# Designs tried in a protein design run: peptides against a protein of PDB entry 6RO1. Part 42

Target 1, 216 residues: chain A of PDB entry 6RO1
Amino acid sequence: LGKEIEEYIHKPKYCLPFLQPGRLVKVKNEGDDFGWGVVVNFSKKSNVKPNSGELDPLYVVEVLLRCSKESLKNSATEAAKPAKPDEKGEMQVVPVLVHLLSAISSVRLYIPKDLRPVDNRQSVLKSIQEVQKRFPDGIPLLDPIDDMGIQDQGLKKVIQKVEAFEHRMYSHPLHNDPNLETVYTLCEKKAQIAIDIKSAKRELKKARTVLQMDEL

## One batch from the design tools (peptide; aimed at target 1 Y110 V131)

Design b2_p22_5_s3 (made by RFdiffusion4, then SolubleMPNN; from b2_p22_5, 11 letters changed)
Fold by OpenDDE base, seed 1:
Structure b2_p22_5_s3 (fold): chain B 216 residues (1-216), chain A 22 residues (1-22)
Amino acid sequence: as target 1 above (216 residues)
Amino acid sequence: SRKELEEKIKKFEEEEKEKLEK
């Protein structure tokens, strides 16, 4: 159910207005969870589909992420890797495809004007940690309907199912409701979106510096 | 509540703003 909401949130048509400098976002790239980072800026890149000649615009967001020190040595040629849980890591500005945003926060930080100094980047990590301390139940998320204005009926049905499931969990803990089938149809839509992402990924392979461009 | 969350966010943003202005 949470993954279904993510499939709407990461779409450029919904999230771009909220990708202002200082916005907290969560970044995931396949098995790599970077956790929470901070938007620095975003750019629209022209891409041409090789088979159709159609213009498919690529949206790249620069996100300040906690990266492993090992990945920084080859940062010009290798994709950034997340810091290990026990590692301090280093905050780096990483170009990320917008579809890799797994969550968008309602919180917007103030960021230093110059992020070139390491100390300025590390100060932002302290601010993220302060937000996490103030919100122990998790960093506040943008509401997809009330804040992001998503009117998609599919999303409304997902939310209604979540609310109904939560209500049922509180009222009857033991009823095995066999509605596992609705999870399967959403997994199929995710598989179709994964195919579309895989086609878009083939076109991005030329720009080695963007997160997820190298795995094609 | 949503209102309490919004107030807590606003307070945090004000404190971070004051920290950058010092």
Scores: peptide ipSAE 0.283, ipTM 0.834, DockQ to the pose 0.707
OpenDDE base, seeds 2, 3, 4, 5: peptide ipSAE 0.248, 0.256, 0.242, 0.245; ipTM 0.816, 0.820, 0.815, 0.812

Design b2_p22_5_s4 (made by RFdiffusion4, then SolubleMPNN; from b2_p22_5, 10 letters changed)
Fold by OpenDDE base, seed 1:
Structure b2_p22_5_s4 (fold): chain B 216 residues (1-216), chain A 22 residues (1-22)
Amino acid sequence: as target 1 above (216 residues)
Amino acid sequence: MKEELRKKIKEFEEEQRKKLEE
């Protein structure tokens, strides 16, 4: 159900007005979960579909993400990788396709104007950690209906199912609803299939400056 | 709950603004 909501949120039609500098966003690329990062800027790129010659606009958002130091050494030739759990990592500005945004926060940070110094980038990580401490139940999300203005009936049905499920979980904590395991398993399988298809494509294209640019 | 959350967000943003002005 959370993934079904994600499928609406990452659409340019809905998310672009909220991609201001300082906006907290989650970035996930296949199996690579970068967690929470901060929007620096976004741009619209012209793309031409290879088979139709039709113009298909690509939306690239530059996001300050916690990256593995190992991936940074090869950042000119390889896609950025998330920092390992036991790694401090380093904050880097990463160009990301907009559909890789898994969540958008209601929180907007103030960011340094110059992100070239490592200390300025690392200060933003401290700010993210401060937000996480202030909101122990998780970083606040934009409401897709009330804040983002999404009117899609499919989304409303998903939200109603989530609310009904949450209500059932709170009322019957011991009932592993077999339907929930099925939905989670289907969501995990769909995620794993998406990871496997995309990982196979990544191994074919080594030099990526923009996350998932080569899959388009 | 939603209003309290909005208040906490606003308070956080105001604190961050003050830190940038120092």
Scores: peptide ipSAE 0.323, ipTM 0.854, DockQ to the pose 0.729
OpenDDE base, seeds 2, 3, 4, 5: peptide ipSAE 0.313, 0.316, 0.321, 0.320; ipTM 0.850, 0.847, 0.850, 0.851

Design b2_p22_6 (made by RFdiffusion4)
Pose (drawn by RFdiffusion4):
Structure b2_p22_6 (pose): chain A 194 residues (1-46, 58-67, 79-216), chain P 22 residues (1-22)
Amino acid sequence: LGKEIEEYIHKPKYCLPFLQPGRLVKVKNEGDDFGWGVVVNFSKKSLYVVEVLLRCAAKPAKPDEKGEMQVVPVLVHLLSAISSVRLYIPKDLRPVDNRQSVLKSIQEVQKRFPDGIPLLDPIDDMGIQDQGLKKVIQKVEAFEHRMYSHPLHNDPNLETVYTLCEKKAQIAIDIKSAKRELKKARTVLQMDEL
Amino acid sequence: EEVEYELTENFEEKLKEKEEEE
């Protein structure tokens, strides 16, 4: 569901109008993410590209690392979420100290909103009048309710058990696909003709 | 200095409605 919502937000017809300088954006590509960042401007490429400050062809910052902000161009279809907040940015972003200042500014925004950095309502704000997105948002609130209700959500060992479950779940996916091809390969193809 | 920023109009209206309810 989360990924499905991102696809609607990826549509440039819907998200480009809200990519004003200083807008907070979350970016993820093929798995790894850079946390949150701030946009500077955007233009076409070659698809659209926006230059965004992120925590880090570079890779994202690790959890233990304090991080160092760097501006990088990214494709628009790599934005996972967009916020209602536009934090002020310095005019000349060339200095390192200003880049750290922006990192500290966002640390203060995250404090002013411990419930989470507010996101744009894709319908009330972004204007996605598509009916499919309605049913998606409904399933999200319902499954989030199911998640927090699960006795394991609060358990500190949840991440320890969740990983063993993830591993056991992937091994099972292999067995399924492997058996699928085996039922095919083991099949005699010309028996219906006979 | 403290941080400065802007919010969307619809989000500011929702915050005012929550404050009135409180």

Design b2_p22_6_s1 (made by RFdiffusion4, then SolubleMPNN; from b2_p22_6, 15 letters changed)
Fold by OpenDDE base, seed 5:
Structure b2_p22_6_s1 (fold): chain B 216 residues (1-216), chain A 22 residues (1-22)
Amino acid sequence: as target 1 above (216 residues)
Amino acid sequence: MPVKYELTPKLKEELAKAAAAA
């Protein structure tokens, strides 16, 4: 279910209006999970489909991502790799195909105008980490219906299934099934996007005093 | 330093309503 939602939100038709500078996004490329990064800019590239010769525009988003220092040394020949868990890493602007965005946040950071200095790029990492501390249940996601305005009936059906599943999980006191942790872990992984949207909304309702709203 | 960020208008409205109801 979460993967099905992801297949909608990363479509250029829906996500491009939300890819403003400072928007928090998650980037995944095959086996590489970069986690949360920040949009710097995006561009449309002309592409020709190899099999049909038809024009298929590619959308490239420049995302500031935490990269392994080892991969950066070979940046002329190798794609950037995510920083290892125990590595400090380095923030780099990486061109990413839009379909590699696994999540889009409702949060848009104020970023430095000039990201050429290393200190400015590293300051953005500190900002991401501070946002993560403010959202212990995870950085809030854009609602595909309410925020992104997606009207696709297939997506609406997926969301309804997720909501019905969540309602069943919360309405049944899950106290008695020993397999619940396994089912929860699998369901959290599969529905992570919808869970993150609802959990972040619930946690924001609990944690935000009026004072925190005035600072935003 | 406090991180400066903005939220979507709808999320801001939902949060404001929740804060007013608390």
Scores: peptide ipSAE 0.278, ipTM 0.794, DockQ to the pose 0.644
OpenDDE base, seeds 1, 2, 3, 4: peptide ipSAE 0.242, 0.243, 0.243, 0.271; ipTM 0.774, 0.775, 0.773, 0.794

Design b2_p22_6_s2 (made by RFdiffusion4, then SolubleMPNN; from b2_p22_6, 11 letters changed)
Fold by OpenDDE base, seed 1:
Structure b2_p22_6_s2 (fold): chain B 216 residues (1-216), chain A 22 residues (1-22)
Amino acid sequence: as target 1 above (216 residues)
Amino acid sequence: MPVKYELTESFKKKLEEEEKKK
């Protein structure tokens, strides 16, 4: 069910308005999970489908991602690889097809204007890590309905099923529903959205408190 | 330095509504 939501959010017709510089996004390419990165820019490329001659535009988003140092040495010929958990890695601007965006955050960072210097790119990583500290339950995701305005009935049904399941789990803790695993994956994403709201509330309260303390 | 970021208006509204429910 979480994968179903992802199928909607990575569609250009829904996500393009949110791909502004500084937008936090998750990038997954096959088995490679880059985690959270930051949008730098995007471009539209004309593509012609070979079989139909139909124009199928390709959208490429430049994302600042934490990459392994080993992959960067061969970057002229090889695709960038994500940094290993134990390595520092290096932030690099990587061109990514829009459909490889696995998540889009409600958070938009202020980023340096010039990302050519390594120090400026690494400063963005520090910013991402600081945001992650503020949202211990996960970085807030865009709401597909409230933020992205997706009106697809399929998505609405999925969300309704998740909500109904959450209500059932809260009301009947003992129901061994065999569909628990599929619902769990959806509930994890929705719970992540709900947790994101709760965590964001805590952080907004902290941020307001800090701003209020700076005014005192 | 504190990280500076923006949140969507819908997200901010949801946060405000949850604060009112407490």
Scores: peptide ipSAE 0.399, ipTM 0.871, DockQ to the pose 0.632
OpenDDE base, seeds 2, 3, 4, 5: peptide ipSAE 0.384, 0.370, 0.389, 0.371; ipTM 0.866, 0.863, 0.866, 0.860; seeds 2, 5 fail the geometry check

Design b2_p22_6_s3 (made by RFdiffusion4, then SolubleMPNN; from b2_p22_6, 12 letters changed)
Fold by OpenDDE base, seed 3:
Structure b2_p22_6_s3 (fold): chain B 216 residues (1-216), chain A 22 residues (1-22)
Amino acid sequence: as target 1 above (216 residues)
Amino acid sequence: MPAKYELTDLFKKKLEEKKLAE
């Protein structure tokens, strides 16, 4: 269900208005989760379909991402990899196709005017980490309906399903059945996504506090 | 004003694949 929501939020018609510089976004490429990064810029690139010659625009968001140093060395021949948990990594401005955005935060950070120096890019990572410390349950997400203004009935149905699932989950007593525990773990993850969506406005107030700290 | 930065294209292959798939 969370993945189904992602299918809506990463559509250009919905997310582009929210991809301002400083916006926190989560980037995932197949099995590689880059985690939270910061939007630096976005652009619409012209693309021509090979067979029809029709223009098919590509939407590219340039995001500061924490990348492994190995990925940087092999960037010419190999796909990007996120920094390992035990690795410092390096923040790089990476052009990312918009459909690779798995989440969009209500939080916007102030970014340095010059991101060419490594230290300035790394300072942004520190800012992200500070935000994460302020939100132990996860960085606040934009509400797809209330904030992003998505009117799609399909999304509304997905949200309703998530809510119904959450209700059913909490209506059942927790049993010490290992199979149930597994189900509950999965349910909790799904429920957390639903909570994030519903509580987005409330978390926005907290996000403002974080923004104030970034200004200091 | 937009920040000054340099791009590191770590998704070149993915972008090319997308272009070919369209």
Scores: peptide ipSAE 0.357, ipTM 0.759, DockQ to the pose 0.018
OpenDDE base, seeds 1, 2, 4, 5: peptide ipSAE 0.273, 0.351, 0.311, 0.086; ipTM 0.705, 0.807, 0.781, 0.589; seed 4 fails the geometry check

Design b2_p22_6_s4 (made by RFdiffusion4, then SolubleMPNN; from b2_p22_6, 13 letters changed)
Fold by OpenDDE base, seed 5:
Structure b2_p22_6_s4 (fold): chain B 216 residues (1-216), chain A 22 residues (1-22)
Amino acid sequence: as target 1 above (216 residues)
Amino acid sequence: MPVKYELTPLFKEKLEKAKKLA
């Protein structure tokens, strides 16, 4: 279900308006997980499908990613590799196909205008790490409906299935309570409270973000 | 140093603002 949602989110039709400089994104390529990076820019490339001759535009996003230093030595011929867990790594601007974006955050960072200096790129890593500390439950994702405005009925059905599954998982401990009706109203209230807590945490995060911007 | 960042406004809020400007 999470993968099905990802398939909608990484479609250029939906995600391109949100790929502004400073946007936090996750990048995965063939088992390589780069984790969270920052969008620098994107471009449209002309492509022709080999079998049909139809024009299929490729979208390339330049993402600042934490890369292995070893991969940088061979960067002229080899694809960048993610930094090892115990490695400091180095932040590099890597061209990535848009379909390799595994997640898009609601967070947009202020980034240095010049990313040519290593120190400026490494400062962005410190910023990502600080954002991660501020979000102990994980960096917030764009909501495909509420944030991105996706109207696709297939996606709505997937989300409904996810919500129903989550509701069932949270209701499972309550199946042994003989007051099932009060538990359903409490689970609807708790789901509404979880939505309201998610919305209130989002509003509190918005308010805290505004307050923290005013203290800066 | 505190990191400067913004949270993306909701799509509905963006549409409402765009309608009020139009």
Scores: peptide ipSAE 0.302, ipTM 0.784, DockQ to the pose 0.379
OpenDDE base, seeds 1, 2, 3, 4: peptide ipSAE 0.224, 0.252, 0.321, 0.089; ipTM 0.751, 0.744, 0.797, 0.461; seeds 3, 4 fail the geometry check

Design b2_p22_7 (made by RFdiffusion4)
Pose (drawn by RFdiffusion4):
Structure b2_p22_7 (pose): chain A 194 residues (1-46, 58-67, 79-216), chain P 22 residues (1-22)
Amino acid sequence: LGKEIEEYIHKPKYCLPFLQPGRLVKVKNEGDDFGWGVVVNFSKKSLYVVEVLLRCAAKPAKPDEKGEMQVVPVLVHLLSAISSVRLYIPKDLRPVDNRQSVLKSIQEVQKRFPDGIPLLDPIDDMGIQDQGLKKVIQKVEAFEHRMYSHPLHNDPNLETVYTLCEKKAQIAIDIKSAKRELKKARTVLQMDEL
Amino acid sequence: SEELKKFLLLNKDGEEEEFTLE
């Protein structure tokens, strides 16, 4: 569901109008993410590209690392979430100290909103009048309710047991696909003709 | 700077309001 919502938000017809300088954006590509960042501007490429400050062809910052902000161009279809907040940015972003200042400014925004950095309502704000997105947002609130209600959500060992579950779940996916092709390969093809 | 302690928040009315961080 989360990925499905991103696809609606990826549509440039819907998200480009809200990519004003200083807008907070979360980016993820093929798995790894850079946390949150701020946009500077955007233009066409070659698809659209926006230059965004992120924590880090570079890779994202690790959890233990304090991080160093760097501006990088990214494709628009790599934005996972867009916030209602537009934090002020310096005019000349060339200095390192200013880049750290922006990192500290966002650390203060995250504090002002411990419930999470507010996101744009894709309907009330972004204007996605598509009916499919309605049923998606409904399933999200319902499944989030199911998640926090699960006895394991609070358990500190949840991440330890969730990984063993993830591993055991992937091994099972292999068995399924492997059996699928086996049932096919093992099949005699010309028996219906006979 | 003092300018970096400020931000804009988008409302449901489509308007933006300025706030200062503490």

Design b2_p22_7_s1 (made by RFdiffusion4, then SolubleMPNN; from b2_p22_7, 7 letters changed)
Fold by OpenDDE base, seed 4:
Structure b2_p22_7_s1 (fold): chain B 216 residues (1-216), chain A 22 residues (1-22)
Amino acid sequence: as target 1 above (216 residues)
Amino acid sequence: SDELKKYELLQKDGSYEEYTLE
């Protein structure tokens, strides 16, 4: 269900108005989870669908992401990789296709005007960490209906299902039902498979896009 | 800048409320 919501949120027609500088977003690329980053800017790139020849604009958002230092050495030729859990990492401005945004926060940070200095970029990471401390249950998300104004009936049905499910979970005394762990594990596996499929599709799309992004 | 120690949170009415990070 979370993935189904994500499929709506990352659509340009819904998310572009919220991709202002300073907006907190989550970026996932295949198996690479960058976690929370900060939008710097976005651009529209002309693209032609390879099969139909139809104009399919690509939206690229520059996001400050916590990257591994190793990935920075080959930044000219290799895609950025997320920092390892035990690594401090370095905040880098990474061009990201909009469909790789897995979440958009209601939070907007103030960011330095000049992000060329490493210290300025790292200060943003500190700000993200402070925000995370303020929200122990997680950084708040944009509401797809109330905040983003998505009117799609399919999404409304998904939200209703989520709410019904949550209500049942919270109302059912079996919060400690060991079978819930099994259901969660199965749901996580299903979610992971769905993520992997989406990732594979995105990789296929990215492989085509990286060839076009060489002009960046 | 002291502004870098602030963040905004979107409210239900579409307004933003400002908060301090420190």
Scores: peptide ipSAE 0.547, ipTM 0.932, DockQ to the pose 0.771
OpenDDE base, seeds 1, 2, 3, 5: peptide ipSAE 0.543, 0.543, 0.536, 0.529; ipTM 0.931, 0.931, 0.929, 0.928

Design b2_p22_7_s2 (made by RFdiffusion4, then SolubleMPNN; from b2_p22_7, 7 letters changed)
Fold by OpenDDE base, seed 1:
Structure b2_p22_7_s2 (fold): chain B 216 residues (1-216), chain A 22 residues (1-22)
Amino acid sequence: as target 1 above (216 residues)
Amino acid sequence: SEELKKYELLQKDGTYVEHTLE
C-alpha cells in the first residue's frame, strides 16, 4: 500500500512544486536505499521518444545524498551507492530521476550556497540528523491530498484502505495481546515443523523406494 | 552561518514555520 502511494507522489505533475532547494526527500533506486537527502535543484530535460516522436520530458533532481566512499572513487563512471549503515559515508550531490523519490517531507532545510566544500555538504548531514532527533516517530511526510493537492480517486481509495487496515489492526484483540509475539513465534515454529514433517516424509518415501529396489 | 541552524516546516494552512536546530 505504501508503494502505491509512492507511485502518485513521485509524478512530476504533483511533486515538482515541492522540490525547492532544501526540501527533504527519500531516494530509493531498486535495492539501493539512500535514506533522507536534501534537494539542491531540479531541471527539465527535453526528451523525444524515438518511436512515437512525442515529447517526453525528463525531470532530474540534484539531491544531496549520503554515499559510500567507495562509490566516490568511481563517480565518473558508476552510479553513486548509499553508505552502509556502519559507514560514515560522504554527502554528495547526485542527479536523480524524479520517479526515484520514495518520499517527500514537509521539512525544508536551509543549505549552504556553496556545496563544493566537503565540510559544507557534511554540515547538511548534521542538520538531517538533528531533524531526525526532533521527530522520533519519523520525519513528517507531505500529505498527498492536503499538502500536495492530489485529487486522483485511485489515491483516495488507497488511503482509505490503509486507514481501514490500520484501524482493524489497532482494534484487533491480538494487537493488544502481550502474547502476540509468542503467537507469531508459535506460528513460525508450526510452519517450520510442517516443513520438516514433509521433508521427513519425502526422505522416508525415498528410503522405502530404495529398500523396495533392494528387496527385488 | 546562523541560517544553517534553521529549518522550515509546512503547516496545514500552507504556510511555513521556521524552527531552530540545536
Scores: peptide ipSAE 0.510, ipTM 0.923, DockQ to the pose 0.746
OpenDDE base, seeds 2, 3, 4, 5: peptide ipSAE 0.495, 0.496, 0.501, 0.496; ipTM 0.920, 0.920, 0.922, 0.920

Design b2_p22_7_s3 (made by RFdiffusion4, then SolubleMPNN; from b2_p22_7, 6 letters changed)
Fold by OpenDDE base, seed 1:
Structure b2_p22_7_s3 (fold): chain B 216 residues (1-216), chain A 22 residues (1-22)
Amino acid sequence: as target 1 above (216 residues)
Amino acid sequence: SEELKKYFLLQKDGTEVEYTLE
């Protein structure tokens, strides 16, 4: 259900008005979760679909993200990777396709005018951490209906389902079950395993396709 | 810069309110 909401939020027609410099956003690329970053700017790129000739504009947002130091060495050729949990990491300005935004916050930071110095970029990480301390229940999200003005009936139905599910979860006897955390952890693990299996199958299919191309 | 110690929070009415981080 959360993923269904994300599909609406990251649409340019809804999110672009909120992508001002300093806006807190979450970035996720497949299995890579960068967590909270800060919008620096965005740009519109003209793209033409090869088959239809239709103009399909691409929106790229530059986001200051906490990246692995190892990924910085290959930054010219390889995509940035998120910092490991036990790693300090380094804040880097990363160009991100808008559809990779998994969340948008109601919080907007001040950012240094010059982000070339490492110290200036790291100061923004400090600001994010201070904001997180101010919101112990999590950084506040933009409301897709009230803040973003999304009127799509499909989204409204999703929100209603989420609310109903949350209500049932809180009313369910299992809510007081200490095993609930274990069940949620197991469900998350199962979901991750399912994603990993699908990814592995896709890679295997690609490898087989490549192998078949080499055998022909 | 003192400005870097501040943030904005978007309100329901579309206005932004400034807060201090420290």
Scores: peptide ipSAE 0.488, ipTM 0.918, DockQ to the pose 0.797
OpenDDE base, seeds 2, 3, 4, 5: peptide ipSAE 0.477, 0.477, 0.481, 0.478; ipTM 0.917, 0.915, 0.917, 0.916

Design b2_p22_7_s4 (made by RFdiffusion4, then SolubleMPNN; from b2_p22_7, 7 letters changed)
Fold by OpenDDE base, seed 1:
Structure b2_p22_7_s4 (fold): chain B 216 residues (1-216), chain A 22 residues (1-22)
Amino acid sequence: as target 1 above (216 residues)
Amino acid sequence: SEELKKYELLQKDGSFVEHTLE
């Protein structure tokens, strides 16, 4: 369900108005998760569909991302890779296709005017880390309906399903199992599922949500 | 700069509230 929401929010018609400089966004490219970065700017690129000849504009967002230093040593033609969890990494301005935005925050940072100096770029990482400290439950996301104004009925249905599921899970009676250990295990499982659902909603991560929904 | 120690948070009413990071 989280991934389904993501499919709406990363559409240019919805997200472009929110891609101002300083906006916190998450970037994920296939197996590469860059985590939270900061929008620097965006541009529209003219593109033509090969088969129809129709104009298919591409939107590229320059995002300041935490990148592996190893990836930066490689040729300018290689795509940046995310920093490893144990690595400090280096903040780099990376051109990103808009559909690779997995989340958009309600938070906007003030960023240095000149991002050419490494110290200025790294200062933004410090700011991101400070924001994360302010939000122990995760950096707040834009609400796709209330903040982004998405009116798509499909999205509304997804949101309703998530809410209904959360409600059912919370109200679900414990099995009348006389085994106390079983009750505790079930409670722990329910708690974990609840966390996973909340995380899926917050992180727009489908994999955990789908797996947990099938277990209820 | 002092400005770089701030962030804006979008509110439900569409307004922005400025906060200090440190």
Scores: peptide ipSAE 0.415, ipTM 0.902, DockQ to the pose 0.756
OpenDDE base, seeds 2, 3, 4, 5: peptide ipSAE 0.401, 0.243, 0.414, 0.402; ipTM 0.900, 0.773, 0.902, 0.899; seeds 3, 4 fail the geometry check

Design b2_p22_8 (made by RFdiffusion4)
Pose (drawn by RFdiffusion4):
Structure b2_p22_8 (pose): chain A 194 residues (1-46, 58-67, 79-216), chain P 22 residues (1-22)
Amino acid sequence: LGKEIEEYIHKPKYCLPFLQPGRLVKVKNEGDDFGWGVVVNFSKKSLYVVEVLLRCAAKPAKPDEKGEMQVVPVLVHLLSAISSVRLYIPKDLRPVDNRQSVLKSIQEVQKRFPDGIPLLDPIDDMGIQDQGLKKVIQKVEAFEHRMYSHPLHNDPNLETVYTLCEKKAQIAIDIKSAKRELKKARTVLQMDEL
Amino acid sequence: SEEMEERNEEILEEVEEELEKK
C-alpha cells in the first residue's frame, strides 16, 4: 500500500506544482533511502529532475553517522513522500556551514512535529481525484490500526523476530516459485492431443 | 542567521494553524 500511494504522488501532473524551494521531501530508490531532504528547484531531464539536499552517485548516511548534507539531482519518480512544510533555505548554498545549518533546521522541524512531519493530503491538497487512491488510503488506515493493535508491536524483540520471519518468509517464496516451474517442467505437454 | 530562524518560526506557525483547521 505504501508504495501504491507513492506512485500516485510520483505522477508529475500532481506533485510538480508543490515542489517549491524549501519543500521537505523523502526519497527512496531501489531500497536504500536518504531520510528527508529539502528541494531547491526543478527542471526537465534528458522525465523530470529536482535538486534536493539529502543526508549522505553518493549513498545515504548510516544510522551511526552524524551525516553531511549534500545537494544532488534526483528523478521525480524517486520521491516517496512530500510534506506540507517549506523550511527556509539560504540563498547561497555553496558553503558547508550553510548545508549543516539546513540539517539543524530540519532537526528542529522534526522536534516541532514528533507525531511525524506532516504530509500533503493527496486529495484535499494535491488534487488526485482518482477513485483507486480512495480505496488505497482506506486500507492503509485499517492496516495501521491492525498493526498497532498487534501484541507484538510494542515488544522490544519485535525487530529480532520480524527478521527471522522475513527470512523464513523468503525461503517459502522460493519453494513456491520453484515448485511452480517444477509442475510445469514435469508436465507432459502433448497429453491433451493424445 | 537570526532572520532565518524567525522566518522558519513563522512558516511553522502557519503550518500548525493549517493543521488545526483540519

Design b2_p22_8_s1 (made by RFdiffusion4, then SolubleMPNN; from b2_p22_8, 9 letters changed)
Fold by OpenDDE base, seed 1:
Structure b2_p22_8_s1 (fold): chain B 216 residues (1-216), chain A 22 residues (1-22)
Amino acid sequence: as target 1 above (216 residues)
Amino acid sequence: MEEMKKENEERLKEVEEKLKKR
């Protein structure tokens, strides 16, 4: 259900109007979860489908993300990697394909005009951490219908199923069943294994500075 | 930086108020 919503929100047709500087976005690249970052800018690149000659424009969003210090040393030749949970990391501007946006927040921050100084980039991390502190249940998402104006009937049916599932989950006596956490953990592990298998197949392709540029 | 923190605090309050109306 959540993944089916992600398949709508990351489409350029719907998300581009919301990719303004300072917008909070969540970035995932295969097995790499960068978590929440901040949009710096986006660009449209001309691309041609190799099989049809059709124009298929690529959308690259520059996102300020918390990266590992190890990946930064090789950032000219290697793709950025997310900071480890115990690592401070460093905030870097990472070019990301728009389909790697797993979530878009209703929150839009003011950011420093000059992101060349490390201190200015790290100030944005402090701003993200303040947002996370204000919203302990999770950073607020853009509503796909009310905020993003998505009229797709498939999405409306997905949302209705989510709401009906949530209502049943909260109303059911099994809401307090400790086995529910085990089922969620198993579903997350299965989803993570499917991501890791997909990532492991792709990690064999040449490191580019743009995340997933080699899938195109 | 302090001005930007204040402006961001105001934006967070606006988001919190919008969420309370949903």
Scores: peptide ipSAE 0.457, ipTM 0.914, DockQ to the pose 0.697
OpenDDE base, seeds 2, 3, 4, 5: peptide ipSAE 0.445, 0.415, 0.440, 0.439; ipTM 0.911, 0.903, 0.910, 0.910

